Peptides against a protein of PDB entry 5VJI. Designs and how they scored, part 36

Target 1, 62 residues: chain A of PDB entry 5VJI
Amino acid sequence: NTLVVLHKSGLLEITLKTKELIRQNQATQAELDQLKEQTQMFIEATKSRAPQAWAKLQASLT

## One batch from the design tools (peptide; made by RFdiffusion4, then SolubleMPNN)

Design b2_p17_7_s2 (from b2_p17_7, 12 letters changed)
Fold by OpenDDE base, seed 2:
Structure b2_p17_7_s2 (fold): chain B 62 residues (1-62), chain A 17 residues (1-17)
Amino acid sequence: as target 1 above (62 residues)
Amino acid sequence: SLDALVQQLQELLQQLE
């Protein structure tokens, strides 16, 4: 069957690995976006010196 | 059809991951 052909050709392994890499890339991108947001909150906290800004940052780290 | 085959392959790949 087609699945057997894909397996024997090595294409199945490549496809599965590609899917896994995409998943890992998406997870890493999400972490990066979170870090960017936290960095922005840190910048705002340092600029404003407002307790609310520091509280917001602290909440994001919890 | 080709579309049906592609769909079946996608489902199989999803199950294997």
Scores: peptide ipSAE 0.032, ipTM 0.595, DockQ to the pose 0.013
Fold by OpenDDE base, seed 3:
Structure b2_p17_7_s2 (fold): chain B 62 residues (1-62), chain A 17 residues (1-17)
Amino acid sequence: as target 1 above (62 residues)
Amino acid sequence: SLDALVQQLQELLQQLE
């Protein structure tokens, strides 16, 4: 059957690995985007020196 | 059809995840 052919050819393993890598990439990208946002808030906090900016940053970290 | 085959493959792959 088709599944057996996919398995024997190695394509199934490649496909499953690719799907997993895509999933991991998406998760890592989300974490990276969050870190970028937090970094921006940190930069803004240092520039403004306003307590509100630091509070905003703190809220994002908790 | 090719579309039907693709759908079948997708369903099989989904079950293996």
Scores: peptide ipSAE 0.029, ipTM 0.585, DockQ to the pose 0.013
Fold by OpenDDE base, seed 4:
Structure b2_p17_7_s2 (fold): chain B 62 residues (1-62), chain A 17 residues (1-17)
Amino acid sequence: as target 1 above (62 residues)
Amino acid sequence: SLDALVQQLQELLQQLE
C-alpha cells in the first residue's frame, strides 16, 4: 500500500519530522512574539513612569 | 479517487504525529 511505499522510501520519516519542526517553529515564534510585546510594554513603562503602564506589564508577566 | 486518497493519507499522518 501507499503507506508502506512512503515508509520504505524514507518520505514518511521526512514528512513526520517536517511536521514536528513546523510545530516547534510555531511554538518558538509565539514565545518570541510574546517577548517582543513584553519588551515594548517595558519600554513604555520606563518612558511614561505611569503606574498604569507598569500594571499592564505586570499583568502580562503573570 | 485522488481526493479520497489524499484525505486518507492526511488522517494517517495525523494519527502518527
Scores: peptide ipSAE 0.031, ipTM 0.586, DockQ to the pose 0.013
Fold by OpenDDE base, seed 1:
Structure b2_p17_7_s2 (fold): chain B 62 residues (1-62), chain A 17 residues (1-17)
Amino acid sequence: as target 1 above (62 residues)
Amino acid sequence: SLDALVQQLQELLQQLE
């Protein structure tokens, strides 16, 4: 059957590995985006000196 | 059809991840 052909050709392994790499890339990108947002909140807190900005930053780190 | 075969393969691959 087609699945056997995909397995024997190596394409199944490549496909599954590619899907896993995409998943890992998406997870890493999400973490990076979160860090960027936290960095922006830190910058805003340092500029404004407003207690609310620091509170917002602290809440994001919890 | 070819489209149906492609769909079946995609569903099978999704189940294997």
Scores: peptide ipSAE 0.030, ipTM 0.584, DockQ to the pose 0.013

Design b2_p17_7_s3 (from b2_p17_7, 13 letters changed)
Fold by OpenDDE base, seed 5:
Structure b2_p17_7_s3 (fold): chain B 62 residues (1-62), chain A 17 residues (1-17)
Amino acid sequence: as target 1 above (62 residues)
Amino acid sequence: SLAALVQQLQQLLQQLE
């Protein structure tokens, strides 16, 4: 059947690996976005010296 | 059709993993 052909050709393994890579990419992107936001809050805190900016940064780290 | 076959394969693959 079609699934057997897909398996024998190696395409099934590639497809499953691709799905996993997409999942990993999504997880990594989420972490990267969080880090970017935290970095921006740090930059704003250091530039403005405003207490509210430091408060935002502190809240993000808790 | 080819499109129908692709949809069937996609459905099967979604059930895997």
Scores: peptide ipSAE 0.024, ipTM 0.498, DockQ to the pose 0.013
Fold by OpenDDE base, seed 2:
Structure b2_p17_7_s3 (fold): chain B 62 residues (1-62), chain A 17 residues (1-17)
Amino acid sequence: as target 1 above (62 residues)
Amino acid sequence: SLAALVQQLQQLLQQLE
């Protein structure tokens, strides 16, 4: 049984841990991307001083 | 083949976690 061999060799644990690390990395990247977008909206709001830009920023922070 | 085995392992792991 291939699964048994993977388990006994320790490769299964490494593989599952790798999958979890990838998942965590993706979650962290998503949070970072959200912060970057919010920062950009803040920059645009300060540059344009348009009420719509501030409303967009405010909506993103709720 | 090794490539086929890797693909089979990937499918199995997808079912487990």
Scores: peptide ipSAE 0.025, ipTM 0.507, DockQ to the pose 0.014
Fold by OpenDDE base, seed 3:
Structure b2_p17_7_s3 (fold): chain B 62 residues (1-62), chain A 17 residues (1-17)
Amino acid sequence: as target 1 above (62 residues)
Amino acid sequence: SLAALVQQLQQLLQQLE
């Protein structure tokens, strides 16, 4: 059957690995985007010295 | 096309999982 052919050809493994890599990439990208945002909030907090900016940063870290 | 075949394959795998 199709599954057997895919398995024996190695295509199944490649496909599943590709799917997993895409998933991991998406997760890593989300974490990276969050870190970028937190970094920006940190920069703004240090620049402005405004309590509101620090509060915003603190809220993002909770 | 190759893209269409890949899509079909992915749909099949999605059904199997």
Scores: peptide ipSAE 0.026, ipTM 0.531, DockQ to the pose 0.014
Fold by OpenDDE base, seed 1:
Structure b2_p17_7_s3 (fold): chain B 62 residues (1-62), chain A 17 residues (1-17)
Amino acid sequence: as target 1 above (62 residues)
Amino acid sequence: SLAALVQQLQQLLQQLE
């Protein structure tokens, strides 16, 4: 059947690997976005020196 | 049909891993 052909040809493996890479890419992008946000909060805390900005940064690091 | 088979395969792949 078609599934057996996909398996024997190696296309199934490529498809499953592609799905995994997409998942990993999405996870990495989420971590990167979080780091960008934390960096922005750090910049704002150092610029304004307002207690509220430092509190916001501190909360993000918990 | 070929289109129906493609849809079935896509659904199966979504359920794998």
Scores: peptide ipSAE 0.022, ipTM 0.485, DockQ to the pose 0.013

Design b2_p17_7_s4 (from b2_p17_7, 13 letters changed)
Fold by OpenDDE base, seed 1:
Structure b2_p17_7_s4 (fold): chain B 62 residues (1-62), chain A 17 residues (1-17)
Amino acid sequence: as target 1 above (62 residues)
Amino acid sequence: SLAAQIQQLQALLQQLE
């Protein structure tokens, strides 16, 4: 039984842990990308001082 | 067969989070 061999060898645990780490990495990357976007909107708001830029930033922080 | 068991295992792993 392939599954039994995989389990007893420890490779199943490694495989499942790897999948979880990939998932966590993807989630963290998405949060980082969102923060980068919010930072850029903040920079643009401070540069332009336009009400529209501040409105965009405010909407992103809801 | 071993090949079938590997395919089944791969399918099961895809269903896990």
Scores: peptide ipSAE 0.026, ipTM 0.548, DockQ to the pose 0.012
Fold by OpenDDE base, seed 2:
Structure b2_p17_7_s4 (fold): chain B 62 residues (1-62), chain A 17 residues (1-17)
Amino acid sequence: as target 1 above (62 residues)
Amino acid sequence: SLAAQIQQLQALLQQLE
């Protein structure tokens, strides 16, 4: 059957590994996006000097 | 059929995510 052929050819392992790499990439991208957002909040806090901007940044870091 | 086997494999791969 197709599953046996995929397993014996190594394509099943490659497929599963690819899916795992995609998942890991998505997780890393989410962490990167969070860091970018925190960086932007830091920039805005330094520019505006508004207490609420610093409070917003502090809340994001907890 | 081969088409049915492919469909079942796709379902299995979704479950393994």
Scores: peptide ipSAE 0.027, ipTM 0.550, DockQ to the pose 0.012
Fold by OpenDDE base, seed 5:
Structure b2_p17_7_s4 (fold): chain B 62 residues (1-62), chain A 17 residues (1-17)
Amino acid sequence: as target 1 above (62 residues)
Amino acid sequence: SLAAQIQQLQALLQQLE
């Protein structure tokens, strides 16, 4: 059947691996977006020296 | 998208199981 053909051809393994890579990519992208946001808050805090900006940064790290 | 295509393939495989 089709499932057996996919398994024997290696396509099933590639499909499953691709699913996992997509999942990992999404997780990495989420971490990157969070880091970018935290970096922006740090930049704003250093520029303004406003207590509010530092408070926002501190809240993001806790 | 590739993800959507894989999901479609997964659905087809589920029908074969």
Scores: peptide ipSAE 0.029, ipTM 0.584, DockQ to the pose 0.015
Fold by OpenDDE base, seed 3:
Structure b2_p17_7_s4 (fold): chain B 62 residues (1-62), chain A 17 residues (1-17)
Amino acid sequence: as target 1 above (62 residues)
Amino acid sequence: SLAAQIQQLQALLQQLE
């Protein structure tokens, strides 16, 4: 039984943990990308001093 | 076939996730 062999060898645990780490990494990367975008909007708002840039930033935070 | 067995194992692993 392959599943039993995987379990007894510890490879099943490693496989499941790896899958979970990949999922968590993807979620963290998405949050990081969002934060990077928001940071860029903040930088642009401070540079332009334009109301629309601040409005864009505000919309991104809602 | 071995390929079919691998695919079945992958499906089982997905169900255990």
Scores: peptide ipSAE 0.029, ipTM 0.536, DockQ to the pose 0.012

Design b2_p17_8_s1 (from b2_p17_8, 12 letters changed)
Fold by OpenDDE base, seed 5:
Structure b2_p17_8_s1 (fold): chain B 62 residues (1-62), chain A 17 residues (1-17)
Amino acid sequence: as target 1 above (62 residues)
Amino acid sequence: LKAEVEQLQQELEALLA
């Protein structure tokens, strides 16, 4: 069957590795997005010096 | 042969999904 062909050709291993890489990429992207958001809040807090901006940043870090 | 290749491709895509 198809699964046997994939295994014998080595494509099954590549497929499974690719799936894992996709998962890792998604996890890393989520962390990166969070860091970007926190960085933006920091920048905005620095520029405005408004207490509410610093409060938002503090809330994101807790 | 073309049909077989297409079938393999579809199953591969399903595994990656």
Scores: peptide ipSAE 0.046, ipTM 0.593, DockQ to the pose 0.014
Fold by OpenDDE base, seed 1:
Structure b2_p17_8_s1 (fold): chain B 62 residues (1-62), chain A 17 residues (1-17)
Amino acid sequence: as target 1 above (62 residues)
Amino acid sequence: LKAEVEQLQQELEALLA
């Protein structure tokens, strides 16, 4: 069957690895986006000198 | 042969989903 052919050809392994890489890429992208947001909050906190901005940053780091 | 290739492609896409 198709699955057996994919396994013997090595394409199944490639498919599974690709699926895992996609998952890891999505997770890494999410972490990167979070870091970007935290960086922006830090910049805003330094500019505003407002306690509320620092509190917001602190909350994001938990 | 064309039908077989299309079936393989569909199954591969299903595995990646």
Scores: peptide ipSAE 0.045, ipTM 0.593, DockQ to the pose 0.014
Fold by OpenDDE base, seed 2:
Structure b2_p17_8_s1 (fold): chain B 62 residues (1-62), chain A 17 residues (1-17)
Amino acid sequence: as target 1 above (62 residues)
Amino acid sequence: LKAEVEQLQQELEALLA
């Protein structure tokens, strides 16, 4: 059957590895997006010089 | 045999979900 064929051909291992790589990629992308957002908040804080902006940035870093 | 194939197919789908 399909499962047996996939296992014997090695495609099952490739499929499972691909799933894991996709998961890791998504996690890395999320971290990158968070860093980008924090960078933007830092830029806005320096521009506005408002204590609220700095408080917002500090809260995001916790 | 058909039931066995269907069972293994279900297991594959569960693993790939």
Scores: peptide ipSAE 0.041, ipTM 0.637, DockQ to the pose 0.012
Fold by OpenDDE base, seed 3:
Structure b2_p17_8_s1 (fold): chain B 62 residues (1-62), chain A 17 residues (1-17)
Amino acid sequence: as target 1 above (62 residues)
Amino acid sequence: LKAEVEQLQQELEALLA
């Protein structure tokens, strides 16, 4: 069957590794986006001098 | 033969999804 062919050819390993790399890439991208947002909140907090901006940043760091 | 290749490709894509 197809699964046996994929396993013997090495394509199953490549497929599973590719799937995992895609997952890791998505997770890393999400973390990067979160860091970018936190960085923006930090910049805004330093500019505004408002306690609310710092509170917002603190809440995002949980 | 073309249909067989397409079937294998479809199954591979399903595994990647």
Scores: peptide ipSAE 0.044, ipTM 0.586, DockQ to the pose 0.014

Design b2_p17_8_s2 (from b2_p17_8, 12 letters changed)
Fold by OpenDDE base, seed 4:
Structure b2_p17_8_s2 (fold): chain B 62 residues (1-62), chain A 17 residues (1-17)
Amino acid sequence: as target 1 above (62 residues)
Amino acid sequence: LKQEVEQLQAELEALLA
């Protein structure tokens, strides 16, 4: 059947590996985006002497 | 045959989910 053909040809393994790599890439990208956002909040907090800017940064770290 | 194709498709979708 089709599943057997996919398995024997190696395409199933490639497909599953690709799925896993996509998942890992998405997770890593999400973490990177979070760090970039936190970095921006830190920059804004240093530019302004406003306590609310530091509070915003602190909230993002909780 | 139609049921076989549908079953194989469902199994593939489950693996790729």
Scores: peptide ipSAE 0.038, ipTM 0.584, DockQ to the pose 0.012
Fold by OpenDDE base, seed 5:
Structure b2_p17_8_s2 (fold): chain B 62 residues (1-62), chain A 17 residues (1-17)
Amino acid sequence: as target 1 above (62 residues)
Amino acid sequence: LKQEVEQLQAELEALLA
């Protein structure tokens, strides 16, 4: 069947590896997005020097 | 043969989804 052909050709292994890479990429992207958000809050807190901005940053780090 | 290749491609895409 088709699955046997994929296995014998090596494409099954490539497919499974690709799925794993996609998963890892998604996880890394989520962490990166969180870091970007925290960085932006830090920048805004530094610029405004407003207590509420620092409070937002502090809340994000807890 | 063309149909077989298309079927394999479709199943591969399904596995990646």
Scores: peptide ipSAE 0.046, ipTM 0.604, DockQ to the pose 0.014
Fold by OpenDDE base, seed 3:
Structure b2_p17_8_s2 (fold): chain B 62 residues (1-62), chain A 17 residues (1-17)
Amino acid sequence: as target 1 above (62 residues)
Amino acid sequence: LKQEVEQLQAELEALLA
């Protein structure tokens, strides 16, 4: 069957590894996006000198 | 043979999804 062929050919290992890499990439991208947002809030907080901007940043870090 | 290749491709895509 197809599963046996995939296993013997090595494609199953590649498929599973690719699937895992895609998952890890998505997770890393989400963390990166969050960090980018937090960085932007930090920049805005330093520029505005407004307590609410720092409060917003603090809330994002929870 | 074409149908077999297409079926294999579909199953591979399903595994990646």
Scores: peptide ipSAE 0.043, ipTM 0.584, DockQ to the pose 0.014
Fold by OpenDDE base, seed 2:
Structure b2_p17_8_s2 (fold): chain B 62 residues (1-62), chain A 17 residues (1-17)
Amino acid sequence: as target 1 above (62 residues)
Amino acid sequence: LKQEVEQLQAELEALLA
């Protein structure tokens, strides 16, 4: 049984830990991307001085 | 033995997917 072999060798634990690390990395990346987008909206709001741009930024921060 | 190793590799990759 392959699963038994993986468990006994320790590779199953490594596999599960790797999956968790990938998930955490993806979550962190998503947060980073969101922050980048919010930063860009802030920059655009300051440049345009349009109330719509500020409203868009405010909506993203909720 | 070679086939067994290849099978383990394939299943490990499937678990990581």
Scores: peptide ipSAE 0.047, ipTM 0.605, DockQ to the pose 0.014

Design b2_p17_8_s3 (from b2_p17_8, 13 letters changed)
Fold by OpenDDE base, seed 4:
Structure b2_p17_8_s3 (fold): chain B 62 residues (1-62), chain A 17 residues (1-17)
Amino acid sequence: as target 1 above (62 residues)
Amino acid sequence: LKQEVEQLQAELEALKK
């Protein structure tokens, strides 16, 4: 059957490893996006000097 | 053969997590 063929050929292992790498990449991308957002909030806080901007940043770091 | 397929399916499900 197809599954046995994939396993014995090594393609199943490659496919599963690829899926795992994609998942890890997505997780890393999410962390990067969060950092970018936090960086933007930091920039806005420094520009405005407004307490609400710093409060927003502080909330994001929890 | 059936047992082999079931084992492979179990491995697949384990690795998908």
Scores: peptide ipSAE 0.035, ipTM 0.649, DockQ to the pose 0.013
Fold by OpenDDE base, seed 2:
Structure b2_p17_8_s3 (fold): chain B 62 residues (1-62), chain A 17 residues (1-17)
Amino acid sequence: as target 1 above (62 residues)
Amino acid sequence: LKQEVEQLQAELEALKK
């Protein structure tokens, strides 16, 4: 059984840990992308001084 | 195979505690 061999060798643990790290990295990247988008909306709000832009930013934070 | 993976994952989690 290949799976049993992988388990006993420790490679399965490494593989599972790698998968978890990839998942965490993806989640962190998504949060970073969201922050970048929010930053852009903040910049646009400060430039336009329009209430609509601030409302859009506020909506994104909820 | 899927069941075997799930069993080994459960054993791994038990060892990590």
Scores: peptide ipSAE 0.041, ipTM 0.628, DockQ to the pose 0.014
Fold by OpenDDE base, seed 1:
Order: sequence, then C-alpha cells, then structure tokens
Structure b2_p17_8_s3 (fold): chain B 62 residues (1-62), chain A 17 residues (1-17)
Amino acid sequence: as target 1 above (62 residues)
Amino acid sequence: LKQEVEQLQAELEALKK
C-alpha cells in the first residue's frame, strides 16, 4: 500500500508541508511582483512630466 | 488494511486543512 509506505516513511507529511511552503512562496512572490510593478510606475512617474503617469500610479495603489 | 488506509486518509485530510 503506497499510502501506508508514505505515512510510515514520513514522506506524506513532508509532501504536504512542501506543498504548503510552495503555496506560501507563490503568495509572497505575487506580492513582491506587485510591489516591483508599483515601484516601476513610481519611477516612471518621477521621470515623466505627464499627469497620466501619476494617475496610473495612484490607481495602482488603491 | 482497509481500516489503516482509511485512518491514513483521515490524517491526510486533517493535514491538508
């Protein structure tokens, strides 16, 4: 029985923990990517004289 | 054996939550 073997070896728990860590990592990465995008919009806004750039940044922060 | 599998499945579900 594969399930019995996985449980006895501890691999089942490790697998579940790994899946949870991957999920957490993905969530954190998504937040990081969003922050990076917002940072880029901020940089572009500071370099631009166009009000549209600031409006875009403001919209991203809401 | 069937009972063991069911027990392990229950533990798995508990860990997934």
Scores: peptide ipSAE 0.038, ipTM 0.661, DockQ to the pose 0.012
Fold by OpenDDE base, seed 5:
Structure b2_p17_8_s3 (fold): chain B 62 residues (1-62), chain A 17 residues (1-17)
Amino acid sequence: as target 1 above (62 residues)
Amino acid sequence: LKQEVEQLQAELEALKK
Protein backbone atom coordinates (compact mmCIF):
# COMPACT_ATOMS: atom_id res chain seq x y z
CA ASN B 1 0.00 0.00 0.00
CA THR B 2 0.94 3.67 -0.21
CA LEU B 3 2.10 3.91 3.38
CA VAL B 4 4.41 0.93 2.95
CA VAL B 5 5.92 2.56 -0.11
CA LEU B 6 6.50 5.75 1.84
CA HIS B 7 8.23 3.79 4.58
CA LYS B 8 10.53 1.95 2.23
CA SER B 9 11.38 4.98 0.14
CA GLY B 10 12.34 7.02 3.19
CA LEU B 11 9.81 9.71 2.43
CA LEU B 12 7.88 9.05 5.61
CA GLU B 13 10.98 9.71 7.69
CA ILE B 14 11.67 12.87 5.73
CA THR B 15 8.10 14.03 6.21
CA LEU B 16 8.21 13.48 9.95
CA LYS B 17 11.60 15.17 10.21
CA THR B 18 10.31 18.10 8.20
CA LYS B 19 7.39 18.53 10.57
CA GLU B 20 9.77 18.51 13.51
CA LEU B 21 12.02 21.08 11.87
CA ILE B 22 9.05 23.31 11.21
CA ARG B 23 8.07 23.07 14.86
CA GLN B 24 11.60 23.91 15.99
CA ASN B 25 11.76 26.79 13.57
CA GLN B 26 8.56 28.22 14.95
CA ALA B 27 9.85 27.95 18.51
CA THR B 28 13.14 29.59 17.59
CA GLN B 29 11.34 32.37 15.76
CA ALA B 30 9.25 33.08 18.84
CA GLU B 31 12.38 33.35 20.96
CA LEU B 32 13.97 35.62 18.39
CA ASP B 33 10.94 37.88 18.34
CA GLN B 34 11.04 38.12 22.12
CA LEU B 35 14.71 39.03 22.01
CA LYS B 36 14.04 41.69 19.41
CA GLU B 37 11.38 43.22 21.61
CA GLN B 38 13.65 43.20 24.63
CA THR B 39 16.43 44.75 22.59
CA GLN B 40 14.13 47.53 21.48
CA MET B 41 13.10 48.23 25.06
CA PHE B 42 16.76 48.38 26.01
CA ILE B 43 17.49 50.86 23.26
CA GLU B 44 14.58 53.03 24.28
CA ALA B 45 15.65 52.91 27.91
CA THR B 46 19.16 54.07 27.03
CA LYS B 47 17.80 56.92 24.92
CA SER B 48 15.30 58.30 27.39
CA ARG B 49 17.12 57.50 30.62
CA ALA B 50 13.67 57.62 32.19
CA PRO B 51 13.04 55.33 35.15
CA GLN B 52 9.79 54.21 33.59
CA ALA B 53 11.57 52.87 30.53
CA TRP B 54 14.01 50.92 32.66
CA ALA B 55 11.18 49.58 34.78
CA LYS B 56 9.44 48.38 31.65
CA LEU B 57 12.58 46.61 30.51
CA GLN B 58 13.09 45.04 33.91
CA ALA B 59 9.55 43.73 33.91
CA SER B 60 10.11 42.10 30.53
CA LEU B 61 13.16 40.23 31.80
CA THR B 62 11.43 38.54 34.72
CA LEU A 1 -5.52 -5.43 3.60
CA LYS A 2 -7.82 -3.04 5.40
CA GLN A 3 -6.53 -4.22 8.75
CA GLU A 4 -2.95 -3.85 7.55
CA VAL A 5 -3.55 -0.26 6.49
CA GLU A 6 -5.19 0.55 9.79
CA GLN A 7 -2.27 -0.92 11.71
CA LEU A 8 0.25 1.07 9.72
CA GLN A 9 -1.79 4.22 10.19
CA ALA A 10 -1.79 3.64 13.93
CA GLU A 11 1.99 3.30 13.89
CA LEU A 12 2.29 6.50 11.91
CA GLU A 13 0.13 8.37 14.39
CA ALA A 14 2.30 7.11 17.23
CA LEU A 15 5.40 8.43 15.48
CA LYS A 16 3.78 11.81 14.91
CA LYS A 17 3.27 12.35 18.63
Scores: peptide ipSAE 0.031, ipTM 0.627, DockQ to the pose 0.012

Design b2_p17_8_s4 (from b2_p17_8, 14 letters changed)
Fold by OpenDDE base, seed 5:
Structure b2_p17_8_s4 (fold): chain B 62 residues (1-62), chain A 17 residues (1-17)
Amino acid sequence: as target 1 above (62 residues)
Amino acid sequence: LKAEVEQLQKQLEALKK
């Protein structure tokens, strides 16, 4: 039985853990992308000093 | 043995997701 062999060898656990790590990596990447976007809005706000740019940044942080 | 089989089946289903 292939499944039994995978289980006893530890490969099943490794496979499941790998899938979980991939999921976590994807979630972390999404958070990082959001932070990058917010950082860019902050930079643009500081450059323009326009109220609209600050309002846009504020909206993104809510 | 039955419990082991059930555990393996659960792990297999988790892998499919």
Scores: peptide ipSAE 0.057, ipTM 0.639, DockQ to the pose 0.013
Fold by OpenDDE base, seed 2:
Structure b2_p17_8_s4 (fold): chain B 62 residues (1-62), chain A 17 residues (1-17)
Amino acid sequence: as target 1 above (62 residues)
Amino acid sequence: LKAEVEQLQKQLEALKK
C-alpha cells in the first residue's frame, strides 16, 4: 500500500505541509501585490494633486 | 488499520484540493 508507506515514512506529512506553505506564500504574495498597487496609486495621487486620483486610491482601500 | 487507512485517505483528498 503506497499510501501507508508514504504515511509511515513521513513524506505525506511533509507533502501536506509543503502544500500549505505554498498556499500561504501565494496569499502573502497577493497581499504584497495589492500593497504595491496601492502604493503606485498613492504616488500618482501625490503627483497629480487631482481629486480623482485620491478618490481612486480611497476606493482601493475599502 | 481500517481507521488508519481512512485517515490517510482523508489526507490524500486534502492534498488533491
Scores: peptide ipSAE 0.058, ipTM 0.651, DockQ to the pose 0.013
Fold by OpenDDE base, seed 4:
Structure b2_p17_8_s4 (fold): chain B 62 residues (1-62), chain A 17 residues (1-17)
Amino acid sequence: as target 1 above (62 residues)
Amino acid sequence: LKAEVEQLQKQLEALKK
């Protein structure tokens, strides 16, 4: 039984922990990407001085 | 033995996700 062998060897635990770390990394990356996008909208708002640009930024912060 | 089997099954399901 492959599953039993993996469990007894400890490899199953390592594999599951690795998958969890990958998932957490992906979540952190998504937050980082969101922050980058918000930063870009902030930059555009400061450049344009247009109300629509600030409205777009405000919508992203909700 | 039953508890061990159930644990293995839970780990298997976690692996599939």
Scores: peptide ipSAE 0.059, ipTM 0.636, DockQ to the pose 0.013
Fold by OpenDDE base, seed 1:
Structure b2_p17_8_s4 (fold): chain B 62 residues (1-62), chain A 17 residues (1-17)
Amino acid sequence: as target 1 above (62 residues)
Amino acid sequence: LKAEVEQLQKQLEALKK
């Protein structure tokens, strides 16, 4: 059957590994997006010099 | 053969998740 063929050919292992790599990539991308957002908040805090902007940044880092 | 079948079943379930 298809499952046995996939297993013997190694394609099942490759498929599972690819799926895991995609998952890890998505997790890393989410962390990167969060860092980008925090960086933007930092830039805005330095530009505005408003206490609320710094408070917002501080809250994001906790 | 039983061990191989069980392994395939586990891999299939992992793929579905």
Scores: peptide ipSAE 0.058, ipTM 0.637, DockQ to the pose 0.013; fails the geometry check

## One batch from the design tools (peptide; made by RFdiffusion4, then SolubleMPNN)

Design b2_p18_1_s1 (from b2_p18_1, 6 letters changed)
Fold by OpenDDE base, seed 3:
Structure b2_p18_1_s1 (fold): chain B 62 residues (1-62), chain A 18 residues (1-18)
Amino acid sequence: as target 1 above (62 residues)
Amino acid sequence: SLPDLLAQLRAERARAAA
């Protein structure tokens, strides 16, 4: 079957590594997006004297 | 595609385990 062929050819290791790299990339991208949003909220909070802006930022950091 | 390949591998693994 395909699994046996992939294993014997060495492509299974590459496939699994690729899968893991894709997963890690997705996770890193999500973290980056979150950080970007948090940064934006921080910028807005520094511009505002409204405590709601800081509360919003605090909530995002949980 | 990779998702299709993985789905195929899972299906074949399940078949072999039965």
Scores: peptide ipSAE 0.061, ipTM 0.656, DockQ to the pose 0.014
Fold by OpenDDE base, seed 2:
Structure b2_p18_1_s1 (fold): chain B 62 residues (1-62), chain A 18 residues (1-18)
Amino acid sequence: as target 1 above (62 residues)
Amino acid sequence: SLPDLLAQLRAERARAAA
């Protein structure tokens, strides 16, 4: 079957590695997006000097 | 797509195990 052929050809290993790299990339992108959001909240907190903005930032870090 | 390929491989693996 296709699985056996892929294994013998070496493409299965490449496919599985590619899958893992895609997963890692997605996880890293999610962390990056979170960092961007936290950075924006920090900027807004420093600009507003309002306690509620700092509370929002603090909540995002928990 | 890769998800489709993986689904196909899983299906074939299941078939071979039956």
Scores: peptide ipSAE 0.062, ipTM 0.662, DockQ to the pose 0.014
Fold by OpenDDE base, seed 4:
Structure b2_p18_1_s1 (fold): chain B 62 residues (1-62), chain A 18 residues (1-18)
Amino acid sequence: as target 1 above (62 residues)
Amino acid sequence: SLPDLLAQLRAERARAAA
């Protein structure tokens, strides 16, 4: 079957490695998105005198 | 696509185990 053929050819290893790289890329993207959100909250907090904005930022960093 | 290929591989693995 296809699985046996892929294993013998070495393509199974490549396929599985590619899947893992995609997963890692997605995880890194999620971290980047989180950082972007935190950066935005920081910018908003610095423009605000309201303690709620700083509290929101604090919560996001914990 | 890669997801389709992986789904196919999982299905074939399941058949082999049955």
Scores: peptide ipSAE 0.062, ipTM 0.659, DockQ to the pose 0.014
Fold by OpenDDE base, seed 5:
Order: sequence, then C-alpha cells, then structure tokens
Structure b2_p18_1_s1 (fold): chain B 62 residues (1-62), chain A 18 residues (1-18)
Amino acid sequence: as target 1 above (62 residues)
Amino acid sequence: SLPDLLAQLRAERARAAA
C-alpha cells in the first residue's frame, strides 16, 4: 500500500517533516501578524498622542 | 494536498490494523 511504499522510499519521513514545517510556519505567521498589529497600534499612538490609543497599545502588550 | 495524503495514510493504516 501507499504507506509501505512511502516508508521504503524514505518519503514518509519527508512527509512527516513537511507536516511539522507547515505547523511551524503557521505558528510563526501568527506571531508575525501579532507583531504587525502591535506595530500599527504603536504608530497610531505616536501620531495621535491620544490616551485612548496608548491605552489600546498597552492592553495589547499585557 | 498534504492533508489529503495524510488522511489516506491514516485510512490505509487503519485498514492494515484490522
């Protein structure tokens, strides 16, 4: 069957590694998205000088 | 896709174990 063929060819290990890399990529992307959002809030807080904007940023960092 | 392939492998594994 396909599983046996993949195992014998060494592609099973590659497949499992690929699965893990996809997971890691997703996790890294989530962190990147969070950082982008925080950066945007920082920029907006700097521009507006409004306490509300700084409060929003502070809340995101806690 | 990889998810489909993994699903297929799981199905075949289950079949072999039966």
Scores: peptide ipSAE 0.062, ipTM 0.663, DockQ to the pose 0.013

